# Peptides against a protein of PDB entry 3HUF: the designs that were tried, part 243

Target 1, 320 residues: chain A of PDB entry 3HUF
Amino acid sequence: MWIIEAEGDILKGKSRILFPGTYIVGRNVSDDSSHIQVISKSISKRHARFTILTPSEKDYFTGGPCEFEVKDLDTKFGTKVNEKVVGQNGDSYKEKDLKIQLGKCPFTINAYWRSMCIQFDNPEMLSQWASNLNLLGIPTGLRDSDATTHFVMNRQAGSSITVGTMYAFLKKTVIIDDSYLQYLSTVKESVIEDASLMPDALECFKNIIKNNDQFPSSPEDCINSLEGFSCAMLNTSSESHHLLELLGLRISTFMSLGDIDKELISKTDFVVLNNAVYDSEKISFPEGIFCLTIEQLWKIIIERNSRELISKEIERLKYA

## One batch from the design tools (peptide; made by RFdiffusion4, then SolubleMPNN)

Design b2_p30_4_s3 (from b2_p30_4, 10 letters changed)
Fold by OpenDDE base, seed 3:
Structure b2_p30_4_s3 (fold): chain B 320 residues (1-320), chain A 30 residues (1-30)
Amino acid sequence: as target 1 above (320 residues)
Amino acid sequence: SAELEKFREEFEKLSKEEQEEIIEKYAKEE
């Protein structure tokens, strides 16, 4: 989201969130959803127009800001952004930091981008919330992204957490739920005067982790917890691979269970399978190898003695 | 406009005192 602040009390000492939309900026406007009052003698009654676009698909992957357009409203002294005069037709900016000078005002409006990018684990929830979040200037998507700051956990009653949730947790993404999204949808008007009124996602995250026994106390408890072990997996998902990598595993990939030969068995401590393959092929598993699902592995990883548990299972099957 | 550009160029050639007087004048009118 874009946040503006200024020195010299020209914004009344407050920070403001600018959501996607159009704002008239000037001395003789009243603060509302479409106007920004700036208090200075050197600023025109109607000085500039700010236009913030909704996030692009690219912004979801890059964590880039919503496009920020500035137009001078034919003022005597003009408008500058980052020491450059705004062109007559307006200029568009994709920088994360903008210093906006209105006329000869000695104080600048500082606009900065606070990165918030929300990944969804569930396509139905994305479909439900994406429009509202985009109107807040928040990029949204389903695919893993290095720009992801928040992850919406799928609340299916009675189900284990998904691989996506596991990975989001280990990647130290802030996990949120639908209750937080609902709260975000209500704050749009209240944060006009003070950007600090934006709800804290970290508190939501803490509550989710505290109230769900499927999470360890911290990502640090699991990261590299299986360092020194080797696994093989079907090349099925990037998230699964990245999850296993974050556990510190050496990973070999194979295309079919038939590719699990004596050589692979000799260098592999266990095989990780998806649920569908595990359930269908459990009768045909190679002898002398420990096979498990990611969900089964996760249940072991969240235990304090995860290394001992894995070692015990490996030994049990190696000598069977 | 070419007039606005010319105004800005002429304004920057003025003394600080003259600039302040013009700023104060226009701040009351605009």
Scores: peptide ipSAE 0.199, ipTM 0.840, DockQ to the pose 0.736
Fold by OpenDDE base, seed 1:
Structure b2_p30_4_s3 (fold): chain B 320 residues (1-320), chain A 30 residues (1-30)
Amino acid sequence: as target 1 above (320 residues)
Amino acid sequence: SAELEKFREEFEKLSKEEQEEIIEKYAKEE
């Protein structure tokens, strides 16, 4: 999200979030969803127009800012951004920090980008929330991205957490739920006056972790917890692969259960299967190898003695 | 515009006090 601040009390000492939209900036405008009052004698009544675009698809993957357009409203002294005069037709900026000088005002408006990028676990939730979040200047998507700061957990009552949720947790992404999104949707008007009124997602995250026994106390409890073990997995999702990597596992991939030969068994401590394959093929698992789902593995990983537990399961099948 | 550039050049030659008066004048009119 874009946040503006200024020195010299020209913004009345307040920080303001700028959502996607158009703003008239000047001395003789009233603060609202489309106007920014700037208190200075050296600023024109209507001095500049700021236009913030909605997030692009690229912004979801890069964590880049919404495009910030500045146009001078034909003022005598013009407008500068980062010490450069704004062109007559306006200029667009993708920098994360903008120093905006209105005319000869000795104080600048400082605009800075606070990265917030929300990944969704399922397309239904994305479809429900994407439009509203994009109108807040928040890029959204389904795919894994290194730019993601938040992850929306789908709370299905009584369901296990998804692989996406597990991976988001281990990546130290702030996990949020629908309650946070609902709260976020209410703040749009209030943050015009004070950007600090934006709800803290960390509190939501803490509550999710505390109230759900499917989460360990911290990602650090799980990261590299299975270092030294090796697994084989069906070449399925990239998220599943990355999850197993974060556990510190050596990973071999295979295309079918038929590819699990004696050589692979000799080098592998256990096989990770998706639920569909596990359920369909459980009667035909290769002899002498421990097969489990990611969800079953996760249940072991969240335990304090995960290494001992996994070792016992491996041994149990070796002697069965 | 050439007129705007000329104005800016002339403005920068003024005293600080004269500059402030002009700034205040134009900011009130614009």
Scores: peptide ipSAE 0.206, ipTM 0.850, DockQ to the pose 0.559
Fold by OpenDDE base, seed 4:
Structure b2_p30_4_s3 (fold): chain B 320 residues (1-320), chain A 30 residues (1-30)
Amino acid sequence: as target 1 above (320 residues)
Amino acid sequence: SAELEKFREEFEKLSKEEQEEIIEKYAKEE
């Protein structure tokens, strides 16, 4: 989200969130959803127009800002952004920090981008919420992104958490639910005058983790917990691979269960499969190797003695 | 506009006191 603040009390000492939309900036405008009052004797009554675009798909992957357009409203002294005069037709900016000088005002409006990118676990929830979140200047998507700050967990009562949720947790992404998204949608009016009123997702996250026994106490409890073990994985998803890497596993990939030869078995402690392959192929598993799903692995990983548990299962199957 | 550019060029040639007077005048009128 874009946040503006200014020195010299020209914004009345307040920080303001700018959502996607158009704002008239000047001395003789009243603060509302489309106007930003600037208190300075050197600012025109209507000085500039700010236009913030909705986030792009690229912004979701990069954590880059919504495009910020500045147009001078034909003022005598003009407008500068990062010490450059704004062109007559306006200019667009993708920098995360903008110093906006209105005319000859000795104080600048400082606009800065606070990164917030929400990943969804399923397309249905994305379809439901993406429009509203984009109108808040929040990039949204389904795929894993290094820019992801928040992850929406699907609340299915009684189901195991998804691989996406597991990976989001280990990446230290703030896991949220639909209740938090609903809350975010309601704050739009209240945060106009005070950016500090933006709800903290950490409280929602803490409540989710506290009320769900499928999560360990912290990501740190699981990260590298299986260091020294080796697994083989069917080449199915990048997310699953990254999850196993975060556990500290040495990973070998194979294309089919038929590729699991004696050499691979000798070097591999266990085989990780997706649910579909596990359920369909469980009768045809190679002898002498421990096969499990990611969900089954996760149930072991969340235990304090995960290494001992896995070692026992490996030994049990080597001697069976 | 060419007039606006010319105004800005002439403004930068003025004394600091004259600049402040012009700033206050135009910001009130605009």
Scores: peptide ipSAE 0.219, ipTM 0.855, DockQ to the pose 0.713
Fold by OpenDDE base, seed 2:
Structure b2_p30_4_s3 (fold): chain B 320 residues (1-320), chain A 30 residues (1-30)
Amino acid sequence: as target 1 above (320 residues)
Amino acid sequence: SAELEKFREEFEKLSKEEQEEIIEKYAKEE
């Protein structure tokens, strides 16, 4: 989201969130959803137009700002952004920090980009929320991105957390739920004049973790917790692979259970399967190897003695 | 416009006091 603040009380000492949309900026406008009053004698009644575009798909992957357009409204002294005069037709900016000078005003409006990029685990939830979040200047998507700051967990009561949620947690993304999105949707009008009223996603995250026993106390408790173990991974997603890597596992990828011969069994501590393969092929599992799903593995990893638990299961099956 | 550019060039040649008077005048009219 774009936030503006200014020196010399020209914005009345307030920070303001600028959502996607168009704003007339000047001395003789009233603050609302489309106007920004600036208090200075050197600023025209209607001085500039700010236009913030909705997030692009590229912004979701890069964590870049919504495009910020500035147009001078044919003022005598013009408008400058980052010490450069705005062109007659206006200019567009993708920098995360903008210093906007209106005419000969000795004080500048400082615009800065606060990165918020929300990944969804469920396409149905994305479909429900994406439009509203984009109107807040928040990029949204389903695919993993290094720019993602938040991850929306699907609240299905009584279901295990998804691999996406597990991976999001280990990547130290802020896990949020539909309750946070609902709250976020209500604050749009209130945060116009006070950017500090933006709901704290970390509080939502803390509550999710506290109230769900499927999460460890911290990502650090799980990261590299299985260092020194080796697994074979069959028919898993890229997220599943990255999750297992974050656990410190040495991973071998196989196409089928038939690829696991006696030699591979001797070098592999356990086999990780997706749920569909696990359920369908449970009768055909190789003898002498521990086979489990990622969800079953996660239930072990969240325990403080995860290494001992896994070792016991490996031993039980090797010597059976 | 070329007129606006010329105005800006002439404005920068004025004294600080003259500049402030012009700023105050135009800011009230615009």
Scores: peptide ipSAE 0.212, ipTM 0.850, DockQ to the pose 0.652

Design b2_p30_4_s4 (from b2_p30_4, 10 letters changed)
Fold by OpenDDE base, seed 1:
Structure b2_p30_4_s4 (fold): chain B 320 residues (1-320), chain A 30 residues (1-30)
Amino acid sequence: as target 1 above (320 residues)
Amino acid sequence: SAELEKERKEFEKLSKEEQEKYIEEYAKEE
């Protein structure tokens, strides 16, 4: 989201979030959803127009800012952004930091981009929330992205957490739920005067982790917890692979259960399967290898003695 | 600037109507 602050108290010492939309900036405007009052004698009544675009698809993957357009409203002394005069037709900016000078005002409006990118675990929730979040200047998507700051877990109370949620947790992404999204929908008007009224996602995250026994206390409890073990997995999802990597596992990939030969068995401690393959092929598992799902593996790794637990399961099958 | 902080403090002491009038009067001089 774009946040503006100003030097010399020309914004009355307040920080303001600018959502996508158009703002008239000047001395003789009243602060509202479309106007920014600036208190300075050297600023025109209606000095500039700021237009913030909705996030692009690219912004979800890069964490880049919403495009910021500035137009001078034919003022005597013009408008500058980053010490450059704004062109007659206006200019667009993709920099994360903008120093905006209105006329001869010695104090600048400082606009800075705070990255927030929300990944969703399911397409239904994305479809429900994407439009609203985009209108807040928040890029949204389903796919894994290095720019993701927040992850919305699937709502199904009492269901096992998904691989996406597990991976997001281990990546130290802030896990949020619909309650936080609801809070975001309510703050739009209040943050006009005070950007500090934006709800802290970390509180939501802490509550989710505290109230759900499927989460360890921290990602650090699981990261590299299985260092020194090796697994084989069906080459199905990148997220599953990355999850297993974050556990510190050495990973071999195979295309079918038929590719699990004696050589692979000799080099691997266990085989990780998706639920569909596990359920369908349970009778056809290779002898002498421990096969489990990611969800079953997760139940082991959330335990404090995960290494001992997995070792016992591996040993149990070697002697069976 | 100490001067701007002084102007702000003086402006904040004005009623909303006086603030609007102040803004309007300074707006006529440009």
Scores: peptide ipSAE 0.029, ipTM 0.513, DockQ to the pose 0.079; fails the geometry check
Fold by OpenDDE base, seed 4:
Structure b2_p30_4_s4 (fold): chain B 320 residues (1-320), chain A 30 residues (1-30)
Amino acid sequence: as target 1 above (320 residues)
Amino acid sequence: SAELEKERKEFEKLSKEEQEKYIEEYAKEE
């Protein structure tokens, strides 16, 4: 989200969130959803127009800012952004930091981008929330992104957490739910004057983890916990591969269970399968190899003695 | 400009309370 603050208290010492929309900026405007009052003798009554666009799909992957447009309203001394005069038709900016100078005001408005990118685990939830979140200047998507800061967990009572949720947790993203999204949507008006009033996603996350025994105490408990072990996996999902990498596993890939030869078995401690393949091919598993799902692996990994548990399972199946 | 830098330096010399008053007075000047 865009946050503005100013030097010399020309914004009355307040930080303000700028959501996507249009703002008239000047000395003689009242602060509301479409106006920003700036207190300086050196600025015009109506000085500039700020327009913040909704996030693009690219912004989800980059964590880049919503496009920030600045137009001078035909003022005597103009407007500058990052020491450059704004053109007559306005200019658009994608920099994460904007130093905005209105006329001959000695104090600048500092706009900075605080990255918040929300990944969804399912397309239905994305479809439900994307519009509202985009209107908050929050990029949204389904696919893994290095820019993701938050992950929406779908709460199905009694279901195991998804691979996406597991990976999001290990990536140290803040896991949130629909209750947090609902809360986030309600604060739009309250945060106009004070950016610090943004809801604490970490509190939501702590509550999710505390109330769900499928999570370890921290990502650090699981990261590299399986260092030294080797697995083979069916080439199915990038998230599954990245999850196994974060566990410290050496990973080999195969295309079918028929490709699991004696050489692969000799180098591999266990085979990781998706649920569909595991359920369909369970009767045809190669002899002498431990096959499990990611969800079964996760149940072992969240235990404090995960290495010993995996070793015992490998030994049990090697000598069976 | 040299005038802007002078105005900044003069403002920065004010106490926080005087800065707030200065800002409030400027907000009232239509």
Scores: peptide ipSAE 0.028, ipTM 0.538, DockQ to the pose 0.145; fails the geometry check
Fold by OpenDDE base, seed 3:
Structure b2_p30_4_s4 (fold): chain B 320 residues (1-320), chain A 30 residues (1-30)
Amino acid sequence: as target 1 above (320 residues)
Amino acid sequence: SAELEKERKEFEKLSKEEQEKYIEEYAKEE
């Protein structure tokens, strides 16, 4: 989201969130959803127009800001952004920090991009919330992204957490739920005048972790916890691969259970399978190798003695 | 602009109260 603040109290000492939309900026406008009052002698009654675009699909992957357009409203002294005079037709900016100078005003409006990219665990939740979040200037998507800051956990009572949730947790992404999204919607109008009223996602995250025994105490307890072990994985997602990497595992990949030869078995401590393959092929598992699902692995990883538990299971099957 | 920088420096020399007055007086000029 774009946040503006200004020097010299020209914004009345308040920070303001600018959602996607159009704003008239000037001395003789009243603060509302489409107007930004700026108090200075050197600022025209109607000085500039700010237009913030909705996020693009690219912005979800890059963490780039919503495009910020500035147009001078034919003022005597013009408008500058980052020390450059705004062109007559307006200019568009993709920088994360904008110093906006209105006329001869000695104080600048400082616009900065607060990165928020929300990944959803399922398409249904994305479909429900994406439009509203995009109108807040928040990029949304389903796929993993390096720009992802928040992850929406699907709140199903009594269900195990998904691989996506596990991975989001280990990546130190702030896990949120629908309650946080609803809360964002509730405060949308109030944050126009005071950006500090934006809900703290970390509080939501803390509550999720506290109330769900499927989470370890911290990501740090799990990261590299299986360093020195090796696994082979069959037909898993990229997130599954990255999850196993974050556990510190050496990973080999294979395309079918038939590709598990004696050489692979000799170099592999255990095999990670998806649920469908695990359930269907359980009778045909190669002898002498420990096979488990990611969910089964996660149940071991969240235990304090995860390394001992894994070692015990490996040994049990080598002697069977 | 050298002129803007001069105005900034002159404004920054004012007390907070004088800065507020400076802002208020011009906000009232229609």
Scores: peptide ipSAE 0.031, ipTM 0.561, DockQ to the pose 0.204; fails the geometry check
Fold by OpenDDE base, seed 5:
Structure b2_p30_4_s4 (fold): chain B 320 residues (1-320), chain A 30 residues (1-30)
Amino acid sequence: as target 1 above (320 residues)
Amino acid sequence: SAELEKERKEFEKLSKEEQEKYIEEYAKEE
C-alpha cells in the first residue's frame, strides 16, 4: 500500500494510506476518499491529482508498488516528483519512494510503498476476496511468490493444515484468516486520516498458531530438521518440493510407483506421496520402504524428536 | 534544486510565526 507522510506538518502530522483511486491534492480541499488536504499557503487550492492504479499481476510476483500517477493542475509553480518537474499531461511512477513537491512549498510529501502481497491457498477464497483487496492496493494470487508477505489459511475446523500453509509457515509468511480479511475491508474509511489504524496481521497470526496444535513453535525448529535424510516424491507440486527442501531433505523424483526400483529404495529413506496416491495405492506400496503423506510427515516434523521418530519408522519397515 | 534547498534552509531558520507569514505571502502571489 502507498503511505504518505509530510514534512513541516503540512499533513497535520498524520500518515495516510492511499488506496487505488484518484485524489485531488490541495490547500482548499477536505480530506476524504478522493481529496488530500495540504496545509500550506504556498500550495494551490487544487494543486495536483494523484491517481493510484490497482495492482497488476506482475506486482504480486515482484512486490512492486501500484502505479502512481501525478498530474499538476495547471498551477503557477508546478509539481515536482523526485526533483523532476511533472509533465503537462502527468507522469507515472513505479518507484517505491516518491518525494512530491507542490509548488514552492519547502516541505515535501513523502510517499513510500509498504509491501503487502497476499497469497491464497484456494481459488474460491481468492475469487471472493481478490477484487476487494486489489481495491486496497494489495496484490493477490494463488502461486508461490518471493514477494508474498501474507498467506490466507482456509479455516476448515478439524482438518489438517494444507501443504501450502505448511510451506507458508516455513518461509516465514504471516498466516492470516478470513477474519483478518474482513477487518481489512472495514478499515478503508478509518485509515484515510491515520495509517496506523491498519490492523496488525501479526496478532492474527499469533492467535492462529496459538489455537492450532498443527503448528510448530517456530519455523526454525523445522528448517533443516531432516538434514541427512533422503526422500523420493511423486513429481506433483512445486510447493511440496520446496517444503521438503526446507526440511533439509535430499529429494529424488519419480513419475509413478512403478518407477520405484531397488536402486531408488537403496538410496531413499522414505517415500512421500500425495493423499490420492497414498489412498489408492496403499496395497501396492513397494516392499522395504517407508511411504507416507506430507501431512503424516508434518505430524512427525512438529515433534521435538522428529529425527528420532523418522529413524524409528525407517528402521521398523527396513527390518520388517 | 539548489534554489529550493536554499529556500528550505532559509525557511527552517524562521520562527513558527515567520514561517506561517512566509507561507501566507506565497498564497497572495498565486
Scores: peptide ipSAE 0.025, ipTM 0.552, DockQ to the pose 0.130

